# Designs tried in a protein design run: peptides against a protein of PDB entry 6B4E. Part 16

Target 1, 295 residues: chain A of PDB entry 6B4E
Amino acid sequence: TNFDKISKMFWHYKDKIAQIKQDIVLPIKKADVNVRNLLSRHKRKINPKFGQLTNSNQQLFKIQNELTQLINDTKGDSLAYHWILNFIAKAVVHQAETEVRVKPESALPLGKLTLYLLVQFPELQELFMARLVKKCPFVIGFTCEIDTEKGRQNMGWKRNNENKWEDNTSYDERMGGILSLFAIITRLQLPQEFITTTSHPFPIALSWHILARICNTPLNLITNTHFVILGSWWDAAAVQFLQAYGNQASKLLILIGEELTSRMAEKKYVGAARLRILLEAWQNNNMESFPEMSP

## One batch from the design tools (peptide; aimed at target 1 A205 W208 H209)

Design b2_p13_1_s1 (made by RFdiffusion4, then SolubleMPNN; from b2_p13_1, 9 letters changed)
Fold by OpenDDE base, seed 2:
Structure b2_p13_1_s1 (fold): chain B 295 residues (1-295), chain A 13 residues (1-13)
Amino acid sequence: as target 1 above (295 residues)
Amino acid sequence: MEKVEKEAEEALS
């Protein structure tokens, strides 16, 4: 693991967020009234769609079509198009922070929708990844110290209006929700219509990077959150990960489930205890995945 | 741990 490269990637996306604000968000405020009105209407129509997802593929396809049409309506203006995509990126991540955190299996329909949009609208990929890294650096295996305010900010910690940090449980749950979504995306197959023409934008190899990079992270930087997000990843993608990489996957699962938890045993992290339970379930041939969606 | 990462990269090449 080259942590210098990971750090560079992290800061690349942090810079991208700043760029998005300067080049997309702020300029649209000065756009003509017709463009602003269009975007306002579309925002109101798009925002509720992510909460309308169910375990139904039929419902998924309906929402895919609706969003596709709404996004296509903006293609005549490049700035408007990018603004809508950035809005979608933010909305998807927000859905992961709020709904997926409390109902992890909801990551599956959300992930399917997101993957479809990422392929259908390639310009969404950088916008989405930048938002993910800002909110949850774990998606690229980045970790820094959280003993400083800047460190906490870099790791996606939020402050309230009173400048008070969020509690540990809230942070852990948010990170788990976001990582669940990303994990699902990495393990999903492309829709049939794209398999022969497009490569997967966020393939299963990115899950490998998450696990390996966390395993190689200095132990003094490992927190309960690391184990929480590994558990979230496990629920979301472990079965498919094993299918993809076979024996090599097994080695890595043992590293996170057994070796990493053992090295941190003195900390008595609740997240680590859960990860051990997941490992034991796998060892007993009882590894579970999220249920498949209905037709 | 790094060994496992390298092995996976080789398998994907």
Scores: peptide ipSAE 0.023, ipTM 0.713, DockQ to the pose 0.128
OpenDDE base, seeds 1, 3, 4, 5: peptide ipSAE 0.028, 0.027, 0.029, 0.022; ipTM 0.728, 0.725, 0.730, 0.696; seeds 1, 3, 4 fail the geometry check

Design b2_p13_1_s2 (made by RFdiffusion4, then SolubleMPNN; from b2_p13_1, 7 letters changed)
Fold by OpenDDE base, seed 1:
Structure b2_p13_1_s2 (fold): chain B 295 residues (1-295), chain A 13 residues (1-13)
Amino acid sequence: as target 1 above (295 residues)
Amino acid sequence: DEEVEQEAWKALE
């Protein structure tokens, strides 16, 4: 693992967030009133769609079509188009932070919707990845120390209006929710209409990177959160990961489930205990996946 | 994927 490369990637996306603010978000505030009104209307129509997802493919397809039309309505103005995509990127990540954290299986319909949009609108890919890395650096296997304010900020910790850090449980759950979404995206097949014409924008190899990079992270930087997000990843993608890489996948699952947890045993991390339970379930041929969506 | 192979080597070492 080249940690210098990972750090460079992390800061690339941090810079991208700043660029988005300067080139997309702020300029729209000064845009023509008609453009602002259009975007306000579209935002109000788009935002509820993510909460309307269910375990139904029929409902998913309906929402996909509605969002596609709404986004296409903005293509006549490049700035408006990029603004609406950035809004969608933020909304999707927010949905992961709020809904997926409490209902992990909701990552599946959200992931399917997101993957569709990422392929249908390629400009969303960089916007979405930048937002993911900002909120949850674990998606690229980035880790830094959190004993400083800057370190905590870099790792996606939030402060409330009273300048207090969020509690550990809230942080762990948010990171788990975001990572669940990303894991689902990496293990999903492209929609049928894109399989022959487009490559997967965030393929299963990115899940491999997450696991391998965490395994190679200095142990003094490993926290309970690492194990929590590994558990979230496991629930979301372990079955499909094994299907993709076979014996090599097995080795990596053993590394995170057995070796990494054993090396950190003295910390008595709750997340590590859960990961061991997942490993044991797998060893007993009881690995579970999220239920498939209904027609 | 070359990166996957390299990551695997480092992780499995």
Scores: peptide ipSAE 0.041, ipTM 0.752, DockQ to the pose 0.127
OpenDDE base, seeds 2, 3, 4, 5: peptide ipSAE 0.036, 0.032, 0.036, 0.034; ipTM 0.714, 0.715, 0.714, 0.713; seed 2 fails the geometry check

Design b2_p13_1_s3 (made by RFdiffusion4, then SolubleMPNN; from b2_p13_1, 8 letters changed)
Fold by OpenDDE base, seed 2:
Structure b2_p13_1_s3 (fold): chain B 295 residues (1-295), chain A 13 residues (1-13)
Amino acid sequence: as target 1 above (295 residues)
Amino acid sequence: DEEVEKEAEEALS
């Protein structure tokens, strides 16, 4: 693992966020009234769609079609198009922070929708990844110290209006929700209509990088959150990960579930205890995945 | 673990 490269990637996406604000978000405020009205209407229609997802593929396809049409309506204006995509990127991540956080299995329909949109609208990929890295650097295996204000900010910690940091539980749960979504995306197959024409934008190899990079992270930087997000990843993608990489996957799962937890045993992290339980379930041939969606 | 990562990369090549 080359952590210098990871750091460069992290800062690339941080810079991208600043660029998005300057080149997309701010300019649209000065756009003509027709464009602003269009975007306002579309925003109101798009925003609730992510919460309308269920365990039904029929419902998923309906929402996919609706969003596709709404996004296509903006293609006549490049700035409007990118603004809508950026809005979608933010909305998807927000859904992960709120709903997936409390109902992890909801990551599956959300992930399917997101993957479809990422392929259908390739310009969404950089916007989405930038938002993910800003909110949850764990998605690229980035970790820094959190004993400084800047460190906490870099790791996605939020402050309230009173400048108070969020509590540890809230942070852990948000990170888990976001990571669950990303993990699902990495392990999903492309929709049938895209398999022969397009490569997967965020393939299962990215899950490998998450696990490996965390395992190579200096132990003094490992926190309860690392174990929480590993547990979230496990629920979301471990079965498919094993299917993809076989024995190599097994080695890495043992590394995170046994070796990493053992090295940090003195800390008595609750997240580590849960990950240990997941490992033991796997060892007993009881590894579970999210249920498949209905037709 | 860098060794595991390397092994996986080799398998994917």
Scores: peptide ipSAE 0.094, ipTM 0.828, DockQ to the pose 0.122
OpenDDE base, seeds 1, 3, 4, 5: peptide ipSAE 0.038, 0.063, 0.052, 0.038; ipTM 0.737, 0.791, 0.787, 0.734; seeds 1, 3, 4 fail the geometry check

Design b2_p13_1_s4 (made by RFdiffusion4, then SolubleMPNN; from b2_p13_1, 8 letters changed)
Fold by OpenDDE base, seed 5:
Structure b2_p13_1_s4 (fold): chain B 295 residues (1-295), chain A 13 residues (1-13)
Amino acid sequence: as target 1 above (295 residues)
Amino acid sequence: MEEVEKEAEAALS
């Protein structure tokens, strides 16, 4: 693992966030009143849609169509178009932080919706990845120390107005939720209409990178959160990961489930204990996946 | 662990 490369990637996306604010978010405040009104109306219509997702494909397709129309309405103005995509990127990640964290299986419909939008609107890809990396650097296998304020900030820790850090449990759950969403996206097949014309924007190989990079992370930087997000990933994608890479996938699952947990046994991380349970379930031919969505 | 990653990277390249 080339950690220098990963670090460069991390900072690339951090810079992208700053660029988005400067070039998209702030300028729209000075845009024509008609444009601002359009975006305000669209924002209000878009916001509730992510919460309207269910385990129904029919409902998913309905929401996909509605969002597609709303986004297309902005294409006449490049700034407005990019603004609405950035808004969607933020909203999707927020949904992962709030809903997926408490109901991991909700990542499936959210992931399907997101993947559709990423393919339908390619400009969303960089906006979405930047937001993901900012909120959850684990999605690219980035880890740094959290002994400093800057380190915690880089790893996506939130501080309230009183400069108090969020609770460990809250952080772990948020990271798990975001990682679950990303994991789902990586293991989903492209919609049928795109499979022959478009490459998957975030393929299963990115899951491989997450696992491998975490395995190669210096042990002194490994925390309970790492095991929590690995467990979240496992629930979301382990079955499909094994299908994709076969024996090589098995080796990597053993590395995270057995070897990494063993190396950190003295820490008695709760997340590590759960990951071992998942490993054992797999060894007993009881690996579970999220149920498929209904028609 | 590093060997597995290198092998995987080669396979994915």
Scores: peptide ipSAE 0.035, ipTM 0.736, DockQ to the pose 0.142
OpenDDE base, seeds 1, 2, 3, 4: peptide ipSAE 0.034, 0.031, 0.032, 0.029; ipTM 0.734, 0.734, 0.735, 0.707

Design b2_p13_2 (made by RFdiffusion4)
Pose (drawn by RFdiffusion4):
Structure b2_p13_2 (pose): chain A 295 residues (1-295), chain P 13 residues (1-13)
Amino acid sequence: as target 1 above (295 residues)
Amino acid sequence: ALEEELEAAEEAL
């Protein structure tokens, strides 16, 4: 892995976040009353819909249809359309760092909803990817030091209610939840309405990049967070990763489960212990996936 | 083939 190229990719998405603020978020303050009223009302209607998802496909379709109508209502104004898509991208990532953090299997319905929106509204793709990278750089394999305040900000760290950094556990759980959503999206087939006509915007090869880049990361930059997100990724996508790459995926899963954990054994990372358990469960023919969605 | 697929996926970012 050429980590200079990974850094260039990271800063590209960081620049995109800045461009979104300059060209989408700030100009909306100057939009006419019809646009402001519509966006104010629609953002209220959109916000709770992500938490109304359940393990039921029928409920997923209902929420998809409700959101599609609300988003289509904004298409008459390109700025309002891009603003509501940016709002949705932020809301989906927030849902991943809150609800998926507590209930990892909720990444499956949220991922299906997000993938549907990503192809129904393609302008969402760049907005969503930038948001993921800003909030969880592990999705492209970016890692930097966190000894400095800027490094902590680069890696997506947050502060609590007294300018102190959130504890390591809070950060690790957030990163797992975000990366779990992206991992679901990379292993999902497109919905039927699009599978016959459209290329998957974030395919399974992006999961290969995550694993390979962590395995190629200098060991002095590896933390418990790398093991936690790999465990979250495993739960969400390891079965489909093997279906896609076979013996090659097997070699990579062994590398992360046996070798990466062994080389960092002195650190006694909690996430490394869980990744070893996942490796052993697979070796005992008991690899799990999230239960498929109910009717 | 795998290298080509992964290069194409990286360039698509």

Design b2_p13_2_s1 (made by RFdiffusion4, then SolubleMPNN; from b2_p13_2, 5 letters changed)
Fold by OpenDDE base, seed 5:
Structure b2_p13_2_s1 (fold): chain B 295 residues (1-295), chain A 13 residues (1-13)
Amino acid sequence: as target 1 above (295 residues)
Amino acid sequence: SLEKELKEAEESL
């Protein structure tokens, strides 16, 4: 693991967020009134779509088509197009922070929708990844100290209007929700219509990177959150990860489930205890995955 | 070491 490379990647996406604000978000406020009105209407139509997802593929396809049409309506204006994609990127991550956080299995329909949009609209990929890294640096295996204000900010901790940090449980759950979504995306197959023409934008190899980078993280930087997000990843992707990499996957699952938890046993992290339970379930041939969606 | 094992695993992918 090259931590310098990971840090450079982290800051690349932080800079990208600043660029998006400067080049997309702020300029649209001065755009033609017709463009602003169009985007306002589209925003209102798009926002509820992510919450309308269910375990139904039929419902998923309906929402995919509706969003595709709404996005295509903006292509006549490049700035409007990029603005709506950035809005979607933010909305998807927000859905992970709020809904997937409390219902992890909801990551499956959300992930399928997101993957479709990422392939259908390639310009969404960089916007989405920048938002993910800003909100949950764990998606690229980045970790820094959180004993400073800047460190906490870099790791995606939020402050309220009174500058009070969120509680540990809220942070852990938000990170778990976002990571669940990303994990699902990495383990999904491309829709059939794209398999021959497009490579997967966020393939299962990125799950490998998350696990490996966390295992190589200095132990003094490992927190309960690391184990929480590993547990979230496990529920979302462990079965498919084993299918993809076989014995090599098994070795890495043992490293996070047994070796990493053992090294941190003195901390008595609740997240680590849960990860141990997941490991034991797997060892007993009882590894569970999210149920497949209905037709 | 754990790091060595992980590097070897990464290179095998």
Scores: peptide ipSAE 0.037, ipTM 0.736, DockQ to the pose 0.098
OpenDDE base, seeds 1, 2, 3, 4: peptide ipSAE 0.035, 0.035, 0.035, 0.050; ipTM 0.725, 0.730, 0.729, 0.770; seeds 1, 4 fail the geometry check

Design b2_p13_2_s2 (made by RFdiffusion4, then SolubleMPNN; from b2_p13_2, 5 letters changed)
Fold by OpenDDE base, seed 5:
Structure b2_p13_2_s2 (fold): chain B 295 residues (1-295), chain A 13 residues (1-13)
Amino acid sequence: as target 1 above (295 residues)
Amino acid sequence: SLQEELEAAWNSL
């Protein structure tokens, strides 16, 4: 693992967020009133769609079509198009922070929707990845110290209006929700209509990078959150990860489930204990995955 | 490579 490269990638996306604000979000406030009204109406229509997802593929396809139409309506104005995609990127991550956090299996329909949109609208990819890295640096295996205010901010910790940090449980759950979504996206196959023409924008190899980079992280930087997100990843993607990489996947699952947890045993992290339970279930041929969606 | 990344991870523990 090249940590310098990972840090450069992290800061690239942090800079991208600043650029998006300057070049997309702020300029639209001065745009033509008709454009602003269009975007306001579209925002109101788009926002509830992510919460309308269920375990139904029919419902998924309906929402895909509705969002596709709404996005296409903005293509006549490049700034409006990029603004609506950035809004979608933010909304998807927000859904992971709020809904997937409490119901991890909801990552599957959300991930399918997101992957479809990422392929259908390639300009969404950079906007979405920037938002993911800002909110949950674990998606690229970035870790820094959290004993400073800047370190906490870099790791996606939130403050309220009174500058009070969120509690550890809230942070862990939010990170787990976002990571679950990303893990699902990495393990999904492209929709049939795209397989021959498009490469997967966030392939299963990115799951490998998450696990390997966490294992390479200095032990003094490993926290309960690392184990929580590894557990979230495991529930979301471990079965498909094993299918993709076979024995090499097994080695890496043992590395995180046995070796990393053993190295950190003195900390008695609750997240590590859960990860050991997941490892043991796998060793007993009882590895579980999220149920497939209904027709 | 994926194998190199795995070995690096293993050696870091």
Scores: peptide ipSAE 0.045, ipTM 0.733, DockQ to the pose 0.080
OpenDDE base, seeds 1, 2, 3, 4: peptide ipSAE 0.037, 0.033, 0.040, 0.033; ipTM 0.714, 0.708, 0.726, 0.704; seed 4 fails the geometry check

Design b2_p13_2_s3 (made by RFdiffusion4, then SolubleMPNN; from b2_p13_2, 5 letters changed)
Fold by OpenDDE base, seed 5:
Structure b2_p13_2_s3 (fold): chain B 295 residues (1-295), chain A 13 residues (1-13)
Amino acid sequence: as target 1 above (295 residues)
Amino acid sequence: SLKAELEAAEASL
């Protein structure tokens, strides 16, 4: 694992967030009133769509079509188009922080929707990845110390209006929700209409990177959160990961489930205990995946 | 070692 490259990638996306604000978000405030009104209406229509997802493919396709139309309505103005995509990127991540956090299996319909949009609108890819890395740097296997304010900020910790950090449980659950979404995206197949013409924008290899990079992270930087997000990843993608990489996947699952948890046993992390349970379930041929969506 | 194998695999992705 080249941690210098990971750090460069992390800061690339941090810079991208600043660029998005400067080049997309702020300029729209000075745009033509008709454009601003269009975007305001579209924002109001788009925002509830993510919460309307269910375990139904029929409902998913309906929402995909509605969002596609709404996004296409903005293509006449490049700035408006990029603004609406950035809004969608933010909304998807927010849904992961809220709904997926409390109902991990909801990552499946959300992930399917997101993957469709990422392929249909390629400009969404950088916007989405930048938002993911900002909110949950675990998605690229980035870790830094959290003993400083800047370190916590870099790792996606939030402060309230009183400048108080969020509690550990809230942080862990948010990170787990975001990571679940990303894990699902990496293990999903492309929609049928794109499978032969387009490469997967966030393929299963990115799951490999997450696990390997965490395993190579200095132990003094490993926290309960690392185990929580590994458990979230496991629920979301372990079955498909094994299908993709076979014996090599097994080695990596053993490495995170047995070796990493054992090395950190003295810390008695609750997340590590859960990951051990997941490992044991797999060893007993009882590895579970999220249920497939209904027609 | 397993770690070396995983690093090599990661580099090849």
Scores: peptide ipSAE 0.039, ipTM 0.742, DockQ to the pose 0.181
OpenDDE base, seeds 1, 2, 3, 4: peptide ipSAE 0.037, 0.038, 0.037, 0.042; ipTM 0.744, 0.746, 0.739, 0.737; seed 4 fails the geometry check

Design b2_p13_2_s4 (made by RFdiffusion4, then SolubleMPNN; from b2_p13_2, 6 letters changed)
Fold by OpenDDE base, seed 3:
Structure b2_p13_2_s4 (fold): chain B 295 residues (1-295), chain A 13 residues (1-13)
Amino acid sequence: as target 1 above (295 residues)
Amino acid sequence: SLEKELAEAEASL
């Protein structure tokens, strides 16, 4: 693992977030009143759609169509189009932080919707990845120290209005929710209409990178959160990961589940204990995936 | 070791 390259990638997306603010978000505040009104109406229509997802493919397709129409309505104005895509990127990540956090299996319909949008609107890809890396650097296997304010900020820790850091449990759960969504996206097949014409924008290889990079991370930087997000990834993608890479996948699952947890045993991390349970379930032929969606 | 095993896995991809 080349950590210099990972760091460069991390800072690339930090720069992208700054660019989005300057080139998309701030200019819209000065845009024509008609454009601002249009975007305000669209925002109000789009935002509740993510919470309307269920374990139903029929409902998913309905929401896909509705969002597609709403996004297409903005294509005549490049700035408006990019603004609405950036809004969607933020809304999807927010849904992962709130709903997926408490109901991990909800990552499946959300991931299917997101993957569809990423393929249908390619300009969403960079906007979405930038938002993911900002909120959860674990999606690219980036880790830094959290002993400083800047380090915590870089790793996506939030402060409240009183400048108090969020509690460890809240941070762990948010990171787990975001990582679950990303893991699902990486293991999903493209929708049938795109399989022959488009490459997967965030393929299963990105899951390999997450696991490998975490395993190669200096042990002094490994925290409970690393094990929590590995457990979240496991629930979301381990079955499909094994199908994709076979014996090599098995080796990597053993590395994270057995070797990494053993090396960190002295810390008594709750996340590590959970990951051990998942490993043991797999060894007993009880590895589970999220339930498939209904027709 | 973890590093050795991972290096072997990465080299196979």
Scores: peptide ipSAE 0.047, ipTM 0.765, DockQ to the pose 0.081
OpenDDE base, seeds 1, 2, 4, 5: peptide ipSAE 0.030, 0.030, 0.030, 0.029; ipTM 0.717, 0.718, 0.715, 0.706; seeds 1, 4 fail the geometry check

Design b2_p13_3 (made by RFdiffusion4)
Pose (drawn by RFdiffusion4):
Structure b2_p13_3 (pose): chain A 295 residues (1-295), chain P 13 residues (1-13)
Amino acid sequence: as target 1 above (295 residues)
Amino acid sequence: SDPIEEDKTITPP
């Protein structure tokens, strides 16, 4: 892995976040009353819909249809359309760092909803990817030091209610939940309405890049967070990763489960212990996936 | 151009 190229990719998405603020978010303050009213009303109607998803496909379709109508209502104004898509991208990532953090299997319905919106509204793709990379750089394999305040900000750290950094557990759990959503998206087939006509926007090869880049990261930059997000990724995508790459995926899973954990053993990272358990469960023919969605 | 487009495919070693 050429980590200079990974850094260039990271800063590209950081620049995109700045461009979104300049060209989408700030100009909306100057939009006409009709646009402001529509966006104010629609953002209220959109916000709770992500938490209304269940394990049921019928409920997923209902929410997809409701959101599609609300988004289509904004298409008459390109700025309002891009603003509501940016709002949705932020809301989905927030849902991943809250609900998926507590209930990892809720990444499956949320991932199906997001993938549907990503192809129904393709302008969402760049907005969503930039948001993921800003909030969880591990999705592209970016890692930097967190000894400095700027390094902590680069890696997606947050502060609590007293300018102190959130504890390591809170950060690790958030990163798992965000990366779990992206991992579900990379291993999902497109919905039937698009599977016959459209290329998957974030395919399974992006999961290969995450694993390979962590395995190629300098060991002095590896933390418990890398093991936690690999475990979260495993739960969400390891079965389909093997279906895609076979013996090559097997070699990579062994590398992360046996070798990456062994080389960092002195640190006694909690996530490394769980990744070893996942490796052993697979070796005992008991690899799990999230239960498929109910009717 | 968006660099993630280059990562949408992979040939494993």

Design b2_p13_3_s1 (made by RFdiffusion4, then SolubleMPNN; from b2_p13_3, 6 letters changed)
Fold by OpenDDE base, seed 1:
Structure b2_p13_3_s1 (fold): chain B 295 residues (1-295), chain A 13 residues (1-13)
Amino acid sequence: as target 1 above (295 residues)
Amino acid sequence: MNPIEELLTVVPP
């Protein structure tokens, strides 16, 4: 693992967030009133759709079509188009922080929708990844110290209005929710209509990177959150990961589930205990995956 | 880097 490269990637996306604000968000405030009104209307129509997802593929396809139409309505203005995509990127991540956080299996329909949009609108990819890395740098296997304010900020910690850091449980759950979504995206097949024409924008190899990079992270930087997000990843993608990489996947699952947890046993991390349970379930041929969506 | 190559570079914790 080249941590210098990972750090460079992290800061690339941090810079991208700043760029998005400068080049997309701020300029739209000065845009034509008709454009601003259009975007406001579209925002109101788009927001509810993420909550309308169910375990139904039919419902998914309906929402995909509706969003496609709404996004296409903005393509006549490049700034408006990028603004709406950035809005969607933020909304998807927000849904992961809220709904997926409490109902991990909801990551599946959300992930399918997101993957569809990422392929249908390629400009969404950088916007989405930047938002993911900002909110949950674990998605690229980035870790830094959290004993400083800047370190906590870099790792996606939030402060409330009283300048108090969020509690550890809240942070862990948010990170788990976001990582669940990303994990799902990496293990999903491209929609049938794109398989022959497009490469997967966030393939299963990115799950490999997450696991391997965490395994190579200096132990003094490993926290309970690392184990929480590994557990979230496990629920979301372990079955498909094993299908993709076979014996090599098994080795990596053992590394995180057995070796990493054992190395950190003195910390008595709750997340590590859960990951051990997941490992044991797998060893007993009881590995579970999220239910597949209905037709 | 492919997954196999990355696995070979993994240092056990």
Scores: peptide ipSAE 0.022, ipTM 0.646, DockQ to the pose 0.094
OpenDDE base, seeds 2, 3, 4, 5: peptide ipSAE 0.022, 0.021, 0.021, 0.021; ipTM 0.647, 0.629, 0.649, 0.649

